# Peptides against a protein of PDB entry 5ONS, part 170

Target 1, 181 residues: chain A of PDB entry 5ONS
Amino acid sequence: MFKKFDEKENVSNCIQLKTSVIKGIKNQLIEQFPGIEPWLNQIMPKKDPVKIVRCHEHIEILTVNGELLFFRQREGPFYPTLRLLHKYPFILPHQQVDKGAIKFVLSGANIMCPGLTSPGAKLYPAAVDTIVAIMAEGKQHALCVGVMKMSAEDIEKVNKGIGIENIHYLNDGLWHMKTYK

## One batch from the design tools (peptide; made by RFdiffusion4, then SolubleMPNN)

Design b2_p29_6_s4
Fold by OpenDDE base, seed 1:
Structure b2_p29_6_s4 (fold): chain B 181 residues (1-181), chain A 29 residues (1-29)
Amino acid sequence: as target 1 above (181 residues)
Amino acid sequence: MEKEKEEELKKKLEEKDKEFDKFSEELAK
């Protein structure tokens, strides 16, 4: 999603959200990520305005005090940014790729099944379309936010093709935005 | 705050480990 993304070229505008909209978004976030509920007031303090950075390709980034928190495309589900995920690594269920897959993940490539079934990988139960944090053997921080294209069971059984779609990865265009005020 | 995050992370990781073990066992049957 952000492989060719550049803040200067791809950001259209920034809009401050109304209170009612913010409440709706918070409820949606809790629905998508139940584990975030106790932390949501810290992540999105009531006193702070919530903004949406509108980007090309119908991408929207939710921000508070310049921090990039979540993003979505075409009013679909929200994804946490890696920066938020690094602060709150438990927001998403995890999948772990082997060491060999790291370089491909960091190039924006989708995660292939063998990279999730190899000895250095850890494949946790997850249904298709589940948003997941991609961890890597020997690394403490998530490398990528992805979406399961196959169930964990099918990944193990088939062990061929795209297991997880790469949505947002370290050093992509979104990562390099850092902040937006 | 950091301690709370660490505790929460630890709990989540433990849960994931358990899920992984169960998943692996089920696949082995």
Scores: peptide ipSAE 0.027, ipTM 0.537, DockQ to the pose 0.038
Fold by OpenDDE base, seed 4:
Structure b2_p29_6_s4 (fold): chain B 181 residues (1-181), chain A 29 residues (1-29)
Amino acid sequence: as target 1 above (181 residues)
Amino acid sequence: MEKEKEEELKKKLEEKDKEFDKFSEELAK
């Protein structure tokens, strides 16, 4: 989603949200990520304005005090940014790729099934379309936010093809954006 | 280029580890 993303070229505008809209978004976030509820007031303090940064390709980034928190495309599901996920790693279920997959993930490549079933990888139960944090062997923090394109069960059984779609990865355009005020 | 990306990742993760540790310590108080 952000492989060729550049803040200067791909950001269209920024809009401050109304209270009612913020409430709706918070409810959506809790629905998507139940574990975030106790932390939501810390992540999105009531006193702080919430903004949407509108980007090309129908991408919207939810921000508070310039911090990029979540993003979505075409009003689909929200994804946490890696920066938020690093602070709150429990927001997403995890999957772990092996060391060999790291370079490919960092190039924006989708995660192939063997990278999730090989030694050094860890595959956890997850349904298709589940948004997941991609961990890597020997690494402490997520290097990617992805979407399950196969269930964990099918990844294990079939063990070929795209297991997880790479949505947002370390050093992509969103990562480099850092902040937006 | 691949090696460079791995090194960059390592550096970034190390920095994040430090941040996370501080955060965890704060939560434990």
Scores: peptide ipSAE 0.029, ipTM 0.448, DockQ to the pose 0.034; fails the geometry check
Fold by OpenDDE base, seed 3:
Structure b2_p29_6_s4 (fold): chain B 181 residues (1-181), chain A 29 residues (1-29)
Amino acid sequence: as target 1 above (181 residues)
Amino acid sequence: MEKEKEEELKKKLEEKDKEFDKFSEELAK
């Protein structure tokens, strides 16, 4: 989603959200990510304005005090940014790729099934369409936010094709955006 | 606060490891 994203060229505008809209978004976030509920007041304090940065290709980034928190495309599900996920690594279920897959993930490539079933990888139970944090053998922080294109069970059984779609990865255009006020 | 998060993360990861082991065992049947 952000392979060739540049803040200067791809950001259209920024709007401040109304209180009612913010409440709706918070409820949606809790529904999508139940583990975030105890932390949501810290992530999005009531006193702080919430903004949406509108980008090309119908991408929207949710921000508070300039911090990029979540993003979505075409009013689909929200994804946490890697920067938020690094602060709260437990808000997403994890999948672990082998060490050899790291370079490909960091190039924006989708995660193939063998990279999730090989030695050094860990494949945790997850349904198709689940948003997941991509970890790697020997790494402390998530490298990528992805979406399960197959269930964990199917990845193990079929072990061929795209297991997880790469949505946002370390050092992509969104990562380099850092902040926006 | 940071220590509490680390403890929570540790607990969550331990639970995930157990789930992983169970899942792997079930698939091996």
Scores: peptide ipSAE 0.021, ipTM 0.514, DockQ to the pose 0.037
Fold by OpenDDE base, seed 5:
Structure b2_p29_6_s4 (fold): chain B 181 residues (1-181), chain A 29 residues (1-29)
Amino acid sequence: as target 1 above (181 residues)
Amino acid sequence: MEKEKEEELKKKLEEKDKEFDKFSEELAK
């Protein structure tokens, strides 16, 4: 989603959200990420304005105090930014890729099944379309936010093709935005 | 006071992360 993203070229505008819209978004976030509920007031304090950065390709980024928190495309599901995920690593289920897959993930490549079933990888139960944090063998921080294109069961059985779609990865265009006020 | 709060938060987040990892590992068995 952000492989060729540039803040200067791809950001269209920024709008401050109304209270009613913020409430709706918070409810959606809790539905998508139940584990975030106890932390949501800290992540999105009531006193702080919530903004949406509108980008090309119908991408929207949710921000508070300049911090990039979540993003979505075409009013689809919200994805956490890697920066938020690094602070709150438990908001997504994890999948771990082997060491060999790291360089490909960081190039924006989709995660192939063998990278999830090989020694050093850890495959956890997850259904198709589940948003997941991509961890790596020997690394502390998530490398990528992805979407399961196959169930964990099918990844293990078939062990061929795209297991997880790469949505957002370290050092992509979104990562380099850092902050936006 | 601010540093203490930051350390407390860090500890809480680490604990939550560990709990999550443990849960995930249990589900994977």
Scores: peptide ipSAE 0.031, ipTM 0.546, DockQ to the pose 0.063

Design b2_p29_7_s1 (from b2_p29_7, 13 letters changed)
Fold by OpenDDE base, seed 1:
Structure b2_p29_7_s1 (fold): chain B 181 residues (1-181), chain A 29 residues (1-29)
Amino acid sequence: as target 1 above (181 residues)
Amino acid sequence: DAEKKREEELKKQEKLVEENLKELEEEEK
């Protein structure tokens, strides 16, 4: 989603959200990420305005005090940014790729099944379309936010093809935005 | 209080993240 994303070229505008919209978004976030509820007031303090950075390709980034928190495309589900996920790693279920897959993930490549089934990888139960944090063997922080394109069961069974779609990865265009005010 | 403790822990994590991310960035190069 952000492989060729550039803040200067791909951001259209930024709008401040109405209170009612913010409330709706918070409820949606809790629905998507139940574990975030106790932390949501810290992540999105009531006193702080919530903004949406509108980007090309129908991408929207939810921000508070310039921090990029979540993003979505075409008003679909919200994804946490890696920056937020690093602070709150429990927001997403995890999958771990082996060491050999790291460089490919960091290039924006989708995660192939062998990278999730090989020694050094850890594959946890997850259904298709589940948004997941991609962890790396030997590392403690997520390097990618992805979406399961196969169930964990099928990844193990079939063990070929795209297991997880790479949505947002370390050092992509979204990562390099850092903040937006 | 609890909030301050949470913030302090987050700051510690942020430092750890930065260090770990530096290593990951080296692998990306």
Scores: peptide ipSAE 0.031, ipTM 0.617, DockQ to the pose 0.089
Fold by OpenDDE base, seed 5:
Structure b2_p29_7_s1 (fold): chain B 181 residues (1-181), chain A 29 residues (1-29)
Amino acid sequence: as target 1 above (181 residues)
Amino acid sequence: DAEKKREEELKKQEKLVEENLKELEEEEK
């Protein structure tokens, strides 16, 4: 989603959200990520304005005090940014790729099934379309936010093709954006 | 207080993230 993303070229505008809209978004976030509920007031304090950075390709980035928190495309599900995920790693369920897959993930490549079933990888139960944090063998922090294209069970059984779609990864355009005020 | 402790923890975590990023970037080579 952000492989060729550039703040100067791909950001259209920024709007401040009304309280009612913020409440709706918070409810949606809790629905998507139940574990975030106790932390949401810390992540999005009521005293702080919430903004949406509108980007090309119908991408919207939710920000508070310049911090990029969540993003979505075409009003679909919200994804946490890696920067937020690093602060709150429990927001998403995890999957771990083997060491050999790291360079490909960091190039924006989708995660192939063998990279999730090989020694050094760890595959945890997850249904299709689940948003997941991609961890790497021997690394502490997520390198990618992805979406399960196959269930964990099918990844193990089939062990061929795209297991997880790469949505946002370290050093992509969103990562380099860092902040937006 | 709790907020100060959280801020300190976040700063520590940010440093770890930066270190992790460097390690991951080296994997591209």
Scores: peptide ipSAE 0.034, ipTM 0.633, DockQ to the pose 0.071
Fold by OpenDDE base, seed 3:
Structure b2_p29_7_s1 (fold): chain B 181 residues (1-181), chain A 29 residues (1-29)
Amino acid sequence: as target 1 above (181 residues)
Amino acid sequence: DAEKKREEELKKQEKLVEENLKELEEEEK
């Protein structure tokens, strides 16, 4: 999603959200990420305005005090930014790729099934379409936010094709955006 | 105090991020 994303060229505008919209978004976030509920007031304090940075290709980034928190495309589900996920790693269920897959993930490549079933990888139960944090063998922090394109069960059984779609990865355009006020 | 425990845990996480993030970035190069 952010492979060639550049803040200067791909951001269209920024809008401050109304209270009612913010409440709706918070409820949606809790629904998507139940584990975030106790932390949501810290992540999105009531006193702080919430903004949406609108980008090309119908990408929206939810921000508070310039911090990029979540993003979505075409009003689909919200994804946490890696920067937020690093602070709150429990927001997403995890999958772990092997060492060999790291360089490919960091190039924006989708995660193939063998990278999730090989020695060094760890595949955890997850349904198709689940948003997941991609961990790496030997690393403590997520390098990618992805979406299960197959269930964990199918990834293990089929072990061929795209297991997880790469949505946002370390050092992509969103990562380098850092902040937006 | 649950809130204090949460804050402490967050602080630990932030510290770990600072320590480990550079290693992740190295993998990209």
Scores: peptide ipSAE 0.030, ipTM 0.624, DockQ to the pose 0.179
Fold by OpenDDE base, seed 2:
Structure b2_p29_7_s1 (fold): chain B 181 residues (1-181), chain A 29 residues (1-29)
Amino acid sequence: as target 1 above (181 residues)
Amino acid sequence: DAEKKREEELKKQEKLVEENLKELEEEEK
């Protein structure tokens, strides 16, 4: 999603959200990520304005105090940014790739099934379309936010093709955006 | 209190993240 993303070229505008819209978004976030509920007031304090950065390709980034928190495309599901996920790693269920997959993940490549079934990988139960944090063998923090294109069960059975779609990865255009005020 | 503890933990986590990410970026460079 952010492979060729550049803040200067791909950001269209930024709007401050009304309280009613913010409430709706918070409810959506809790629905998607139940574990975030106790932390949501810390992540999105009531006293702080919430903004949406509108980007090309129908991408929207949710921000508070300049911090990029979540993003979505075409009003689909929200994804946490890696920067938020690193602070709150429990927001997403995890999958782990082996050391050899790291360079490919960081190039924006989709994660193939063998990379999730290899000895250094750890594949945890997850349904298709689940948003997941991609961890790597020997690394503490997520390298990527992805979407299961197959269930964990099918990844093990089929072990061929795209297991997880790479949505947002370390050092992509969103990562380098850092903040937006 | 609980809120203060959470804030302290968050700051600790932020520092750790920055350190680890710098190392990761240098390794993959």
Scores: peptide ipSAE 0.033, ipTM 0.551, DockQ to the pose 0.099

Design b2_p29_7_s2 (from b2_p29_7, 10 letters changed)
Fold by OpenDDE base, seed 1:
Structure b2_p29_7_s2 (fold): chain B 181 residues (1-181), chain A 29 residues (1-29)
Amino acid sequence: as target 1 above (181 residues)
Amino acid sequence: DEEEARKKKLEEEKKEVEKALEELEKEEE
């Protein structure tokens, strides 16, 4: 989603959200990520305005005090940014790729099944369409936010093709955006 | 300020990880 993303070229505008919209978004976030509820007031303090950075390709980034928190495309599900995920790693279920897959993940490539089934990888139960944090063998920080294109079970059984779609990865355009006020 | 210190530490750690991963990527190329 952000492989060729550039803040200067791809951001259209920034809109401060109405209170009612903020409440709705918070509810959506809790629905998507139930574990975030106790932390949501810390992540999105009531005193702080919430903004949406509108980007090309119908991408929207939810921000508070310039921090990029979540993003979505075409008003679909929210994804946490890696920066937020690094602070709150429990927001997403994890999958771990082997060392050999790291370079491909960091190039924006989708994660192939062998990279999730090989020694050094750890595949945890997850259904299709689950948003997941991609971890790397021996690393504590997520490298990527992805979406399961196959269930964990099918990844193990079939072990061929795209297991996880790469949505947002370390050092992509969104990562380098860092903040936006 | 403890909060600022924590934030700074976190950012430094992230940066370190980022660099390490970049180097790993280069090594694997």
Scores: peptide ipSAE 0.054, ipTM 0.575, DockQ to the pose 0.047
Fold by OpenDDE base, seed 2:
Structure b2_p29_7_s2 (fold): chain B 181 residues (1-181), chain A 29 residues (1-29)
Amino acid sequence: as target 1 above (181 residues)
Amino acid sequence: DEEEARKKKLEEEKKEVEKALEELEKEEE
């Protein structure tokens, strides 16, 4: 989603959200990520304005105090940014790729099934379309946010093709955006 | 303060991981 993203070229505008819209978004976030509910007031304090950074290709980034928290495309599901996920790693279920897969993930490549079934990988139960944090062997911080294109069960059984779609990864355009005030 | 110490540790670990991953990316290109 952000492989060729550049803040200067791809950001259209930034809008401060109304209270009613913020409330709606918070409810959506809790629905998508139930575990975030106890932390949501810390992540999005009531006293702080919430902004949407609108980008090309129908991408929207949710920000508070300049921090990029979540993003979505075409009003689809919200994804946490890696920066938020590093602070709150429990927001997403995890999948782990082996060391050999790291370079490909960091190039924006989708994660193939063999990279999730190898000895250095860890595949956890997850349904298709689940948003997941991609961890790397020996690393504590997620290197990618992805979407399961196959269930974990099918990844193990079929073991070929795209297992997880790469949505957001370290050093992509969103990562380099860092903050937006 | 324990919270500040935890926060500092997290930031340090984050930086280390980021650097390591960046180096891997450069080496594998």
Scores: peptide ipSAE 0.077, ipTM 0.598, DockQ to the pose 0.055
Fold by OpenDDE base, seed 5:
Structure b2_p29_7_s2 (fold): chain B 181 residues (1-181), chain A 29 residues (1-29)
Amino acid sequence: as target 1 above (181 residues)
Amino acid sequence: DEEEARKKKLEEEKKEVEKALEELEKEEE
């Protein structure tokens, strides 16, 4: 989603949200990520304005005090940014790729099944379309936010093709934005 | 060669990310 993304070229505008809209978004976030509920007031304090950075390709980024928190495309589900996920790693269920897959993930490549079934990988139960944090063998922080293209069960059985779609990864265009005020 | 230059740049960027990731891991230890 952000492989060719550049802040100067791809950001259109930034708007401050009304309190009613913020409430709706918070409810949606709790629905998507139930574990975030106790932390949401810390992540999005009531006193702080919430902004949407509108980007090309119908991408929207939720920000608070310049921090990039969540993003979505075409009003689909919200994804946490890696920066937020590093602070709150429990927001997403995890999958772990092997050591050899790291360099490919960091290039924006989709995650192939063998990278999830190898001895250095850890495959956890997850249904198709589940948003997941991609961990790596020997690493403690997520390298990527992805979407399951196959169930964990099917990844193990078929062990061929794209297991997880790479949505947002370290050193992509979103990562390089860092902050936006 | 442009392809070689792109490849070199990508490898350098990957190394920078690895360093950043290691720093984050150290902060949590």
Scores: peptide ipSAE 0.080, ipTM 0.601, DockQ to the pose 0.023
Fold by OpenDDE base, seed 4:
Structure b2_p29_7_s2 (fold): chain B 181 residues (1-181), chain A 29 residues (1-29)
Amino acid sequence: as target 1 above (181 residues)
Amino acid sequence: DEEEARKKKLEEEKKEVEKALEELEKEEE
């Protein structure tokens, strides 16, 4: 999603959200990520304005005090940014790729099934279309936010093709955006 | 030539990210 993303070229505008809209978004976030509810007031304090950064390709980034928290495309599901995920790693279920897959993930490549079933990888139960944090062997911080394109069960059985779609990865355009006020 | 330069830059950036991750891990230890 952000492989060729550049803040200067791809950001269109920024809009401050009304309280009612913020409430709706918070409810949506809780529905998507139930475990975030106790932390939501810390992530999105009531006293702080919430903004949407609108980008090209129908991408919207939810921000508070310039911090990029979540993003979505075409009003689809919200994804946490890696920066938020690093602070709150429990927001997403995890999958772990082997060491050899790291360089490919960091190039924006989708995660292939063998990278999730090989020694050094850890595959946890997850349904198709589940948003997941991609961890790596020997690393404690997520390298990528992805979407299961196959269930964990099917990844194990088929062990061929794209297991997880790479949505947001370290050193992509969103990562380099850092903050937006 | 330009493609090779881009590949080299990407490889360097990957290494930097890996180092950054390692530093983050060290800070948490």
Scores: peptide ipSAE 0.073, ipTM 0.599, DockQ to the pose 0.024

Design b2_p29_7_s3 (from b2_p29_7, 12 letters changed)
Fold by OpenDDE base, seed 4:
Structure b2_p29_7_s3 (fold): chain B 181 residues (1-181), chain A 29 residues (1-29)
Amino acid sequence: as target 1 above (181 residues)
Amino acid sequence: DEEKKRKEELEKQKKEVEKALKELEEEEK
C-alpha cells in the first residue's frame, strides 16, 4: 500500500473530524480490535482533535496530535500503523516469519507460506482476511502489518503461494512519514 | 545494473530498519 508512497506527492489534504465522526471511528476500532478499548482514551484523548490525512489511492490516515495511528483504504478496515503497533503490540494477532523472509518483507513483498512454516517461523491460528502483525525471528518489534490471504491452517497444509499480503512495512512510505499535523 | 541497484536499496533498507529496531529496543530498556 505504501511501497511508492511519498508524503509530498501522495498526501492530498487533512481534515479535522467532528465529535460524532470520532465516536463512530472509535466504535469501529473497538469492533475490529476489542483489546484496544481500555487504551483508546490514551491513544485518542478526548481533549485532542482527531484528523484524517487523505492520500492518493483512497488512503486515509487517522492522526491525533500529529501521530499516525491507523489507516484505511477505500473506507475498508482500519490498520494500525507500525509506530502505534510498536507501542501497543497486542492490537493485532501475531505471525512470525523466519530470518530469510525478512529481506523480502522489507522490500514490500508478500509473505510466502514457506516463510511462515519453516524453522524460525511461528504460525498462529488465524482466519483468512485477518489483519496481523508480522514479527520476525530474532526481532522484537513488528516488521509489517499484513492480511492473511490464507488461513493459518491452509498455510500449513498447502505451504506454497502467498500466505500473507504485505500492507505496511518498516521503512515504507508511511513509516517515513512519522508525523503529520 | 538494475539488479545491483535493487540489492543496494534492499541493504539500505535493512540497515535503516535495524537501526530503528535497535533504537526501539534501547528505549524499552
Scores: peptide ipSAE 0.038, ipTM 0.410, DockQ to the pose 0.025
Fold by OpenDDE base, seed 1:
Structure b2_p29_7_s3 (fold): chain B 181 residues (1-181), chain A 29 residues (1-29)
Amino acid sequence: as target 1 above (181 residues)
Amino acid sequence: DEEKKRKEELEKQKKEVEKALKELEEEEK
């Protein structure tokens, strides 16, 4: 999603959300990420305005005090940014790729099934379309936010093709935005 | 205050995160 993303070229505008909209979004976030509820007031303090950075390709980024928190495309599900995920790693269920897959993930490549089934990888139960944090063997912080293109069960059985779609990865265009005020 | 403690813990982890991220960035190169 952000492989060719550049803040200067791809950001259209920024809008401040109304209170009612913020409340709705918070509810959506809790629905998607139940574990975030106790932390949501810390992540999105009531006193702080919530903004949406509108980008090309119908991408929207939720921000609070310049911090990039979540993003979505075409009003689909919200994804946490890696920066937020690093602070709150429990927001997403995890999958772990082997060491050899790291360089490919960091290039924006989709995660192939063998990278999830090989020694050093850890494949956890997850349904197709689940948003997941991509961890790596020997690393403590997520490399990527992805979406299961196959269930964990099917990844193990088929063990060929794209297991997880790479949505947002370390050092992509979104990562390099860092903040937006 | 639990919220304060949580914030402090996150701040303590900041350096660790930054170090880890640097390592990951180097692997990309």
Scores: peptide ipSAE 0.037, ipTM 0.622, DockQ to the pose 0.092
Fold by OpenDDE base, seed 5:
Structure b2_p29_7_s3 (fold): chain B 181 residues (1-181), chain A 29 residues (1-29)
Amino acid sequence: as target 1 above (181 residues)
Amino acid sequence: DEEKKRKEELEKQKKEVEKALKELEEEEK
């Protein structure tokens, strides 16, 4: 999603949200990520403005105090940014790729099934379309936010093709955006 | 089914947020 993204070229506008809209977004976030409910007031303090940064290709980024928290495309589900995920690793269920897959993930490549079934990988139960954090063997921080294109069961059984779609990865255009006020 | 209810509620919320955001954008123009 952000492989060719550049803040200067791809940001269209920024809207400060009204209270009613913020409430709706918070409810949606809790439904998508139940584990963040106790932390939501810390992540999105009531006193702080909430903004939507609108970008090309129908991308929207939710920000508070300049921090990029979540993003979505075409009014789809929200994804956490890697920066938020690093602070709150429990927001997403995890999948772990082996060492060999790291370089491909960091190039924006989709995660192939063998990278999730090898000895250095860890595959956890997850249904198709589940948003997941991509961890890596020997690494502490999530490398990528992805979406399951196959169930964990099918990844194990079929073990070929795209297992997880790469949505947002370290050092992509969103990562380099860092802040937006 | 709780999962079905959750998905339906999520879709409802998405539509409400989408409508609100479009209204805000129109106000800024």
Scores: peptide ipSAE 0.059, ipTM 0.540, DockQ to the pose 0.027; fails the geometry check
Fold by OpenDDE base, seed 2:
Structure b2_p29_7_s3 (fold): chain B 181 residues (1-181), chain A 29 residues (1-29)
Amino acid sequence: as target 1 above (181 residues)
Amino acid sequence: DEEKKRKEELEKQKKEVEKALKELEEEEK
């Protein structure tokens, strides 16, 4: 989603949200990420305005105090930014790739099934379309936010093709955006 | 104050994460 993203070229505008919209978004976030509920007031304090940064390709980034928290495309599901995920790693279920897959993930490549079934990888139960954090063998912090294109069960059985779509990865355009005030 | 402690811990974590990620980026460069 952000492989060729550049803030200077791809950001269109920024809108401060009204209270009713913020409430709706918070409810959506809790629905998508139940574990975030106890932390939501810390992540999105009531006193702080919430903004949407509108980008090209129908991408919207949810921000509070300049921090990029979540993003979505075409009003689809929200994804946490890696920066938020690093602070709250429990927001997403995890999948782990082996050491050899790291360079490919960081190039924006989709995660192939063998990279999730190899020694050093850890594949956890997850349904298709689940948003997941991509961890790496020997690394503490998520490298990527992805979407299961196959269930964990099917990844193990088929072990061929794209297992997880790479949505947002370390050092992509969104990562380098850092903040937006 | 628990909230203050959590904020301090979070700030510490941010710094640690940024440091670790910079190191990771250099390793993968």
Scores: peptide ipSAE 0.029, ipTM 0.582, DockQ to the pose 0.085

